# Ledger of designs, part 45: peptides against a protein of PDB entry 8YR4

Target 1, 309 residues: chain A of PDB entry 8YR4
Amino acid sequence: PRGSPALQLVVLICLGLMGLERALNVLVPIFYRNIVNLLTEKAPWNSLAWTVTSYVFLKFLQGGGTGSTGFVSNLRTFLWIRVQQFTSRRVELLIFSHLHELSLRWHLGRRTGEVLRIADRGTSSVTGLLSYLVFNVIPTLADIIIGIIYFSMFFNAWFGLIVFLCMSLYLTLTIVVTEWRTKFRRAMNTQENATRARAVDSLLNFETVKYYNAESYEVERYREAIIKYQGLEWKSSASLVLLNQTQNLVIGLGLLAGSLLCAYFVTEQKLQVGDYVLFGTYIIQLYMPLNWFGTYYRMIQTNFIDMEN

## One batch from the design tools (peptide; made by RFdiffusion4, then SolubleMPNN)

Design b1_p12_2_s2 (from b1_p12_2, 10 letters changed)
Fold by OpenDDE base, seed 5:
Structure b1_p12_2_s2 (fold): chain B 309 residues (1-309), chain A 12 residues (1-12)
Amino acid sequence: as target 1 above (309 residues)
Amino acid sequence: SSQLKLEEELLS
């Protein structure tokens, strides 16, 4: 971004965080291997516990790899919001100024195509939601229940309790934070519609704007409306990052508690090294679809509200 | 990032 040294610094930080994410993708498997080796060698508890804690911390930073919302990815996404907003605003203002140079005939033709595109998106959204509920939400809930039963029966009741508490807390916080976030999204959408309406009104009055050479004034008014929109968009996007990070934290705490307990029982020869591998793998498998659960819950709520209206 | 795009695509 030319002209803002602060945004240039943010871009450099985001590139650095992307490099860190790549380093974590290598380090996490290495630490996991080291845990398996230490368990196999029957290493002292202090060394094992430190390596497990370090692994879980690195896993918290990484998340589930590419497409997961690890701490580093969330921080990158959060910092990138302002860079995206700056770029979006610049593109929107360039488009809007260019539209004021175009002929009235072009503006009249655009309304019909935009309305059709909104209608087609609405129908696709409902069908997509039903598929999403059936193929992602229900299986994930089933996998959680199966996991609780499995760990309660084949491990110790404490593992089943950890998974139950972790998943219950995860789901509860996901719902609560998603409902809280929905307020910011509604405010954003309302301001987006108002900003779009103002742009349409300016473009409908194109002849008058051109007659008075008022293009610069209309562009400045549109810039102010975009800045107001971007203030609400930032709250919406930041609240999503907060949701994802809260989810990552809850899963990280569950993984920490369960991994330490599993490592302890392996050290006491009550569990095998394979059981540690199984627990860690299973929790990560549960986390992968759960990361999206907030999106699903919000989509469900939106489509229910849109069906009631 | 991926969630934002999916959320934008499903809400647009």
Scores: peptide ipSAE 0.026, ipTM 0.705, DockQ to the pose 0.244
Fold by OpenDDE base, seed 1:
Structure b1_p12_2_s2 (fold): chain B 309 residues (1-309), chain A 12 residues (1-12)
Amino acid sequence: as target 1 above (309 residues)
Amino acid sequence: SSQLKLEEELLS
């Protein structure tokens, strides 16, 4: 971003964080291998506990799977909000200023086919999301229940309790934080629609604006509306980062408690090294689809509200 | 990041 040294520094920090994510993607598997080797060698508890704690800390920083909601990714996303807003505002103001220089033919040339394409994209997106809900949410809830039953029957009852408490806390916090953030999203959408309507009305009256040489005044009014929108967008986006970080923290605490307990029972020869691998992989598999649960809950809630109106 | 993109694609 030309003109703001602060935003240039934020871009450099975000690039550094992307480099750190690549290092974590190599280190996490190495530490996991080291735990499996230490368990196989029957290493001292102090060395094992330190390596497990270090692994879980690195896994908390990395997050889980594709589109990871790790601490580093959340910090990068949070810092990037201001860079995106600066770039968006600059592009929107350049487009708006250029449209005031263009003739009425631009408004008349908007073919009905572009509106149809926007409607088709919206319908395809809703249908794709409904399919994603049915094929990912329901199976994930089933996998949680199956996991609690499996760990309670074939492991010590403490493992079933850890998974139950972790997933119950995760789901409860996901619902509560999603309901809280819905207020910010509704305010953002209302201000977006008002800003768009104002831009359309200004452009429809372009002949009057041009007659009074008021283009600079209309651009300034549009800039103020964008700044108001971006204040609400920042609250929405920051609330999403907070949700993702809260989810990552709950899973990280569950992974820490369960991994330490598994490692202890392997040391006591009550569990095998394979059981430690099973627990760690199963918790990570549950976490990957659960990351989207907040988006799904909100979509269900919005569709119910839109059916009641 | 993936949630933001999907939420943006659903609202567009």
Scores: peptide ipSAE 0.027, ipTM 0.712, DockQ to the pose 0.223
Fold by OpenDDE base, seed 4:
Structure b1_p12_2_s2 (fold): chain B 309 residues (1-309), chain A 12 residues (1-12)
Amino acid sequence: as target 1 above (309 residues)
Amino acid sequence: SSQLKLEEELLS
């Protein structure tokens, strides 16, 4: 935000809070590991109580897995409202000024209500895109990289390799299946709009439909449009289930491979019981934001295509 | 599902 030092400071604070979230994503599993190890070793109550209290405080800051409910995430979201509003207003004014520069022939060829709806959707899409890129996509990729580094440095290199392969496969399949699914979603939305338009046109022509006793014909045409919509909706929904199941399978295989390897190293006394719990906890934390990655990727892809048009 | 509703809210 050029020209407002206060909003620049808010952006810097939000970036600092994002860095803190990354640190919390590493620290929370570590503290949980330490609790399990202290419980296993029958450590003194004072050490255990301090570690548990610290863990609960860090967990309050981090939140419950989706990241969205943590104190740090809520504070970031709250501070970002002003930055989003400034960005939205600037984009709206740029779109509006550009619309005024367009030829009179362009304005006469389009309904003013359609132009405004395109402008509003365009603004919402761009501001949404920026927020999701900055707050979900980039942090998730950072957490994966941090995870690979952490497991490669503090565990055996095999754990880093498992996480790398699992995450790479997950991301690749998520992208490929999401791109495939996007075709069905676009077809569904187009058919929904067409079905709605037919219903509106039939209702606006109600007197004419009554005059010709064409009610049964209009109802049947509307039914055919609904059946066609439902066929596309089913494809969209089934493709989502396929995406979710594919993601779940990749997660399950990665968790299985890593958990078995961790259990093996615990039996060889190379790792502690707490390290097994850390691995499972950390992997689950990486996967929670990734469940939404397909939605974010599609939103990114849609908003880029909508900006090219 | 919660994902579909969030996908609808994000695209509306």
Scores: peptide ipSAE 0.023, ipTM 0.687, DockQ to the pose 0.509
Fold by OpenDDE base, seed 2:
Structure b1_p12_2_s2 (fold): chain B 309 residues (1-309), chain A 12 residues (1-12)
Amino acid sequence: as target 1 above (309 residues)
Amino acid sequence: SSQLKLEEELLS
């Protein structure tokens, strides 16, 4: 935000809070591991109580357990409201000024209200997309990289490889299946618009339909259009279930391979029982934001295609 | 349900 030092400071604070979220994503599993190890060793109550209290406090800052956002994420979102409002207002004023510079002939063509509505939707979509990329996509990719580095340094290199292969396969299949689904969604949306247009045209011409007693014919044509729409909707919905199931299978295979390897190394006394729990907790923690990655990727593709037109 | 609602809210 040029011209407001206060908003620049808020952006820097939000970036600092994003860094803190990444640190919490590493620390929470570590503290949970430590609790399991202390319980296994029958450690003194004072050490256990301090570690549990610290874990619960870190988990409150992180969030994610019940689908609730953590305190740090909520604070970031709250501070970002003013930055978003400044950005939206600046883009809105730039569009409004540009519309005033357009020729009187363009305004007389009745396109002004439609173009204003398209411009407002387009700018809200772009500003929303940028915020979404910065606060959801980039942090998720950072958490994956941090996870690979952590498992490669503090576990065996085999764990880093399993996480790398699992996450790479998950992301690749999410992209490929999402691109495949986009064809079904476009076909569904086109048929929905055609069905809606036919209903509007039939209702606008209701006098002609009444004059010819064609009401039963229009209802049957509308029913056929709905059946055709529902056939495309089923393909879209079934393709979403297939995406979710494919994602679940990839995470399940990664969790299986890594959990078996952890269990083996615990039996060889190379890892602690807490390290087994850490691996499972960390993989599930990485999975939670990744479940939305398909929605993110599609939103990116839609906005890019809408900007090229 | 939650993904579909978010998909509908992003398209509206």
Scores: peptide ipSAE 0.022, ipTM 0.679, DockQ to the pose 0.373

Design b1_p12_2_s3 (from b1_p12_2, 8 letters changed)
Fold by OpenDDE base, seed 4:
Structure b1_p12_2_s3 (fold): chain B 309 residues (1-309), chain A 12 residues (1-12)
Amino acid sequence: as target 1 above (309 residues)
Amino acid sequence: DEQLKLEEALLS
C-alpha cells in the first residue's frame, strides 16, 4: 500500500513471519528427530530436557497441523486484518467510483441492489484472492520445494524424488479434479439462485396464486426445482468426496513408499530411527495445507472469473 | 457462498 508506511511495515513483518513459519516447518521435525535419537542413545537428562523444551516452544510457535493455531500464524493473521481492511476499502472505493462513471443507461437497466451486490462480491473476491494467494498457495508451494531440497540434501536423493513425484501427482490431480468439480458447483449455485428466485416470486404473488387456487401448482414447481438442485448438490458433494479420496490415496501411497524406504535405510544403518519419525512427521505437515489446496485453487478460479464478468 | 463460508469457518 503506497499511501501508508505503517501498513508497508506490517506487510514486511507479515512476510517475515511467513518466512519464520517455513523455517519452523523444517525445524520442528528436526527437533523431534533429535529427541527420538537422544532417547534411543539414552542421552543425559540435561541434553534431552533442553531439546524437549526447545521442541515444545517451536511447536507452540508453529501450532498444530492446520497451521492456523500457531502463535506465528495467529500474529500474522492479526496484523493482516489492517492490511485487508485497507485493501478492501480501496477496492470498494475504486468499484464505487467506476460505477459512478458508468452511463445512466447502465444504471437504469440494473436494479441498485444488484449493482451493490456485484460490487460487494467483487470486493470480497479480490481481497479473498490476494489473501489466499499470499497466505496459503505460495507458502504451501514453498514448503514443498523446501521439503524436496531438504530430503534431497540430508536424506538419499530417492526421498526427494518420492516427495517430488507424490506432490506433483497430488497437485496435478487436485487441479484437474477441482476444475471438473467447479462446473458442478457453478451449476448448483445457479440452480440454487433460480430456486430461491422462484420461491420469492411465488410468495410475493401469493394473493394471485391464492385467487387462482394455484398453490398446489406452485408447490409442485418448487419441488421440481428443489429436486433439480439436490441432483446438482449431490454431484458437487460426490465430486468433493472423490477429490478427497483421490488426495488421500496419493498421500497414502507417498507415505507408504517413503516410509518403507526409510525403514529399509534404518535397517541398513544408513539412517537413524529418528529419521523415520522425521520423514513421517514432515510429510504429514506438507499434506495438511495441501488438503485445502483444492479449495484455495477453486476460490482463486472463482475470483478470477468473477473479476472477468 | 455459505459453503465457502463453511470452508472458511473450517479453515479458521
Scores: peptide ipSAE 0.019, ipTM 0.637, DockQ to the pose 0.169
Fold by OpenDDE base, seed 3:
Structure b1_p12_2_s3 (fold): chain B 309 residues (1-309), chain A 12 residues (1-12)
Amino acid sequence: as target 1 above (309 residues)
Amino acid sequence: DEQLKLEEALLS
């Protein structure tokens, strides 16, 4: 944010905390590997207890791997509230000043309540979009890249290739299926608005409907609109299930291929038992935020289209 | 279910 050095410092701290989250996403599986190896080697209790305590502390900082419940994520979210409020206020003031620069004819042609609602939706959408881009999309992509590099450097290059192919296929299918699903969701939202508008119009014209004894006809038209809506809602929900199943299948195949390869290398004594556990844990940690990637991608597209209109 | 709710909350 230009003009407040305090808010610039908060942004830098938030970026530093985001970097720390990326480091934790690598360190937590490593420490869990080390625990499994120490247990396998029957290491002394003092070294095991220290490694377990360190792991639990790192896991407290990381949270559940989703990045939403960890101490570092909570601290980042807390510090970001002030930056979000500043950004929202700045966008709101820019929209408000722009509205005052518009012609009197533009203001007379629009209801003030509709203009305020458009301004509030515009500010919330922009602020939401920026928050999702910065805190969910970019970090998830960074974690994937870090994961590929980590597995390529510390494991055999085949593991890095499996993660690369799995994540690339996952992202590509997520985008393609999300774009396909967006058509059903737009149709659903359009039919919902039309159904609601018909219900409101029928209720506002209640006296006319009673005068013509047309209550049964209006109820039947409303039922037909609901059935049409539910048909579109079903397509939207079924398309989401298909997305989730496609995502689960891709991650399942990647986890299977990588886990079998890890197991093979452990049998050949090239890797330890802990390395098998590390791979599985790390892939699951990468998967948790990716489940929402389709939602974030669609939000980005919708908000960009809504900003261009 | 949570993904649907989040998708609804983000489009509202």
Scores: peptide ipSAE 0.023, ipTM 0.693, DockQ to the pose 0.559
Fold by OpenDDE base, seed 2:
Structure b1_p12_2_s3 (fold): chain B 309 residues (1-309), chain A 12 residues (1-12)
Amino acid sequence: as target 1 above (309 residues)
Amino acid sequence: DEQLKLEEALLS
């Protein structure tokens, strides 16, 4: 945001809050581990109570793992509203100024209401894309990297490798299956638009349909179009279930491999019981944002295609 | 359901 030092400060504060969220994602599992270890050791109540209170406070700051429900995330989102409004307004004014520079011939060939809708869609697409990249995609990738580093440094290198392989396979399969699924969704959307267009054309020509007593024929054609749409909708929905199940299997296999390895090291007294709980908790925390990664990836692709047109 | 709603909201 050039020209407003106040908005620049807000951006810096938001970046600082994003850094704090990353720190909380590491600290919360550590404190939970410490609680489990203190409970196992039958530690004094005062030490346990302080650790539990600290954990609950950190968990309040972090939220439920959805990234949007924590106090820090909510504060960041609240502060970002002004930055988003400034960016949106700037993009909108740039598009509007550019539209005024276009030739009269271009304006005469297009409906003004259609041009404004394209401009609004373009503005919302760009501003949405930037927000999703900065607040969802980049932080999730950072959390994965931090997780790999953490497990490689504080656990055996094998744990870092398991997390790396699990997350890389998860991301790769998410991208590949999402790209495959996008074909079915495009076909569904095209058929939906064609079905809507037929309904609109039939309704606009209702006098002609009445004149020929063709209502039953138009209803049957509309039914056939709906059945064709539902066949494509089923493929789209089934492909989403397949994506979710594939993601669940990859995480399940990673959790199984890492949990078995952790349990083995606990039996050898190389790790504590709390470390087993930490691993499971940390993997689940990494998984929760990743469920939406396919949606973010598709949105990014759609927004890029919409910007090129 | 939430993923479908988000997907619909992104297409609207």
Scores: peptide ipSAE 0.022, ipTM 0.683, DockQ to the pose 0.410
Fold by OpenDDE base, seed 5:
Structure b1_p12_2_s3 (fold): chain B 309 residues (1-309), chain A 12 residues (1-12)
Amino acid sequence: as target 1 above (309 residues)
Amino acid sequence: DEQLKLEEALLS
């Protein structure tokens, strides 16, 4: 945002908070490891209590679950509201000014409501795309890279390789299956629009339908359109389940391979019991945002297509 | 279902 130094500072603070989230993603598993090791060693209560308290505090800052609703994330989201509003307003004004520069012939050929809908979709698509790239895609990729580096440096290089292969395969399959699913979603959306158009046309011609006592015929045609839609919806939903299961399988195989290797090294006294817990916790933590990666990828693709039209 | 709800929430 070039026009407001205050908003530029807010952007810098948000970027700093994003960096802090990445640090927390590494620190939380480390502190959890330390708790497990201290419990295993039967360490003094004072040391254990401090480590547990520190862990809980870090976990409060990080949050947990699919939405990362931690304090740092919430603070970032709160501060970003003003930046998003500024960006949206700027894009909206640019689109609006461009619409006024278009030829009279272009305006006469289109309904004003359609033009506004295109402008709103364009604004939403651009702002949404930027938000997804900056807050979801880039951080997830960064966490993967940080994870690979961490495991390669502090564990055996084999752990870094397992994470690399698992995440690379996960991302590749997510993209490929999501692109395949996009075909089913497009077909579903086209049929939904066609079904809605038929319903609208039937309702607009209500007097004619009533005159010919064709209500049962129109209901049956609408039923057939719904059944056709549901067949496409089922394909879309089933393809989503297949994506999720494929993702779960890849992560499960990576978790299995890495957990077995970690357990082996613990039995050889090369690693501690806490390191086993760290690996499992960290992989699951990487999996949580990755589960949504297919959704983000599809949204990015949809927004790009909506910007080109 | 949660993914669909998130998609709808992100598309709205």
Scores: peptide ipSAE 0.021, ipTM 0.671, DockQ to the pose 0.447; fails the geometry check

Design b1_p12_2_s4 (from b1_p12_2, 9 letters changed)
Fold by OpenDDE base, seed 2:
Structure b1_p12_2_s4 (fold): chain B 309 residues (1-309), chain A 12 residues (1-12)
Amino acid sequence: as target 1 above (309 residues)
Amino acid sequence: DEELQKEEELLK
């Protein structure tokens, strides 16, 4: 943000907090491993209690699930409100200035409500795109890279390869299935708009429908449009279930392969029992934000298309 | 249902 040193400092703090979230994503599984190892070794209570307390504190900072519920993420989101408001206002003013530069003929040909709706869609699309890229996509990709590096350095290179292949296959299938699903969603949205338009036209022409006693005909026509919509909705929803199941299968296969390999190395005394638990915990932590990656990818594509219009 | 609703809320 040019012109406010305070907002520049807030952006730097938010970037620092994002770096801290990445560090927590590595540290939390490590501390959980250490608890399992200390429990297995029957370590003294003082060492165990300190490690458990430290783990719970780190887990509070990280949060559960997608990481968006953690203290660090909440603090980042709170600080980012002012940056988002500044960015939104700047985009709104740029769009408004551009609208004033357009020809009188362009303004006379469009309804004022349509112009405002284009401005609001433009601002929401740009601000949404930037927020999803910075806070969801980039951090998720960073966590994958950090995970591959961590497993390659501290485990056998085979674990890094399994995570790399699993995540690469997951991302590729997520993109391919999401692009395939987008066709069904577009068809559904087009049919929804057509069904809504027919209902509005029938209601606006209520006097004509009543004059011809055509109420039963309009209801049957609306029913046929709903059945056609529901057929497309089913395809959209079924394609989402297929996406989620495909993602779950890829993660399940990666977890199976890595867990079997880890169990084998534990039986050979090359790894500890805690390292088995670390691998499983870390893969599940990577999976949680990745489940939403298809949604983010689609939103990014939609926002790009909305910016070109 | 919650994931579908969240996907619909994120698209509005």
Scores: peptide ipSAE 0.021, ipTM 0.655, DockQ to the pose 0.624
Fold by OpenDDE base, seed 1:
Structure b1_p12_2_s4 (fold): chain B 309 residues (1-309), chain A 12 residues (1-12)
Amino acid sequence: as target 1 above (309 residues)
Amino acid sequence: DEELQKEEELLK
């Protein structure tokens, strides 16, 4: 944000909070490991109680679930509202200025309401894309890299390799299946718009339809358009289920391979029981944001196409 | 279902 040093400071604070979230994603599993190890060793209550209290506090800061609703994430989102509003206003003014520079012939061919709707979609698309990239895509990729490094350094290198192969396969399949399903979604949206346009045209010409007693014909034509839409909707929805199931299978195989290897190393006394729990907890933490990666990738692609038009 | 609903909320 050029021109406001206050907003620049807020951006730096938000970046610092994002770094803190990455640190929490490593620390929370470590503290959970330590609790399991202290319980296994029958450690004194004072040490256990301090570690549990520290874990719960870190977990409150991190949050849990889809989209990380922890205290740090909520504070970041709250502080970012002003930066988002500044960015949105700047993009909106740039689009508006560009619309005024366009030829009179371009404006005469379009209704002012359509032009404003295109401008609003363009603004929302750009600002949404930037927010998803900065707050969801980049952090998720960073957590994967941090995970690979952590497991390679503090566990056997084989764990880092399993996570690398699992996440690489997951991301590759997510992209490939998302690109494949985007064709079905575009066809669905095009047919939805065509079905809606037919309904509007039939209702605008109501007097003509009534004069020719063509109500039954218009209803049947609308029914055929709905059936065609539902056939495309089914393909879109079925392709989403296939994506989700493929993602679940890849994570399940990675979790199985890594968990078996952890269990083996615990039996060999090379790792502690807490290290088994750490691996499972960390993989589940990676899975939660990755489920949305296909959705974000699709939104990015859609928003790029909407900006080119 | 929750994932479909969130996809619809993120697309609106």
Scores: peptide ipSAE 0.023, ipTM 0.680, DockQ to the pose 0.602
Fold by OpenDDE base, seed 4:
Structure b1_p12_2_s4 (fold): chain B 309 residues (1-309), chain A 12 residues (1-12)
Amino acid sequence: as target 1 above (309 residues)
Amino acid sequence: DEELQKEEELLK
């Protein structure tokens, strides 16, 4: 944001908060480990109570599940609203100015409502792309890298390798399956638009349809369009289930391999019981944002293609 | 946007 030092400061604060979220993603499992170890060692209540209180406070800052419910994430999202609005307005004005530079022939060939719809889609696409890249994709990749480094340094190198292989396979399969799914989604959206257009055309020609008693024919054509849409919708939805299941299997295999290895090292007294809990907690924390990675990747691809058109 | 929300709901 070149125009306001206030928005530049907000961007820097948001980047600082993103860094804090990454630190919390490591610290929360560590504190949870420490609680389990202190409980196992029957440590004095004062040390345990301090560690538990610190953990709960860190967990409040981090949030749970999707990461979007944490205090830090909510504060970041709140501060980002002004930056998003500034960016959206700037993109919208650029699109609008570009539309005015287009030839009269281009404007005469399109309805004003279609032009506005293209402008709105373009603005939403660019603003969405930036938000998803900065707040979802980059942080998730950073958490994976931080996780690999952490497990390689503080655990055995085998844990870092398991996380690396699991996450690399997860990302690769997510990309490949998402690219495959994108074809079904595009076909679905095209057929949805065609089905809507048929309904609108039939309703706009209502008098003609009544005059020819063609109501049954228009209903049957609409039914055929719906059936064709539902066939494409089913492929889109089934491909999403396949993506989710593939992702779940990869994470499940990584969790299984790492948990078994951790359990083995705990039995050999090379790791503590808390380290087992840390590994499982950290993998689950990585999994939560990764579920959305396919959606974000598709949005990125769609938004790139929509900007090329 | 609505389809993204539906996929977001299906991924939750």
Scores: peptide ipSAE 0.023, ipTM 0.671, DockQ to the pose 0.150
Fold by OpenDDE base, seed 5:
Structure b1_p12_2_s4 (fold): chain B 309 residues (1-309), chain A 12 residues (1-12)
Amino acid sequence: as target 1 above (309 residues)
Amino acid sequence: DEELQKEEELLK
């Protein structure tokens, strides 16, 4: 945001908070490892209590689950509201000014509601695209790279290779299956619009339908359109389940390979029991945002198509 | 499904 030094500072703070989230994603598993090792060694209560308290505090900052709702993420989201509003308003005003510069012939051929919908789609698409790239895609890719580096340096090159292969396969399959799924979603949306248009046309022609006593016929035609829609909806939903299951299988295979290798190194006394727990915890932490990567990728593609129209 | 609901919330 070039017009306000205050908003530029907020953007810098948000970028700093994003860096802190990446550090927390590494530190939380490390502290959890340390707790497991201290418990295994029967360490003094004072050392254990400090490590547990520190872990819980770091976990409060990080959050957990799908869509990290930790203190740092919430603070970032809160600070970003003003930046988003500034960006949205700027894009909306640019689109609105451009629409007013268009020829009278362009406006005479379009309904005001269609023009407004184009403006709203354009604003939402640009703002959504930026938000998904900055807050979801880039951080997830950064966490993968940080993970590969961390495991390669502190465990063994084999662990870094397993994470690299697993995440590369995961991302590739997510993209390919999401592109395949997009065809079913487009067909579903086209049939939804056609079903809605038929319902609107029937209701607008209510007097004609009533004159011919054709209410039962229009209801049956609407039922057939709904059944056709539900057949396409089922394909869309089933393709999502297939995506999720494919993703789960890839992560499961990576977790299996890495966990077996870690367990083997623990039996050889090259790694500690806590290192096994660290590996599993870190892979699960990578999986949580990656589960949504297909959705983000599709939203990005949709927003690009909506910007070209 | 929580995933479908979140996908719908992210699309709004």
Scores: peptide ipSAE 0.024, ipTM 0.674, DockQ to the pose 0.536; fails the geometry check

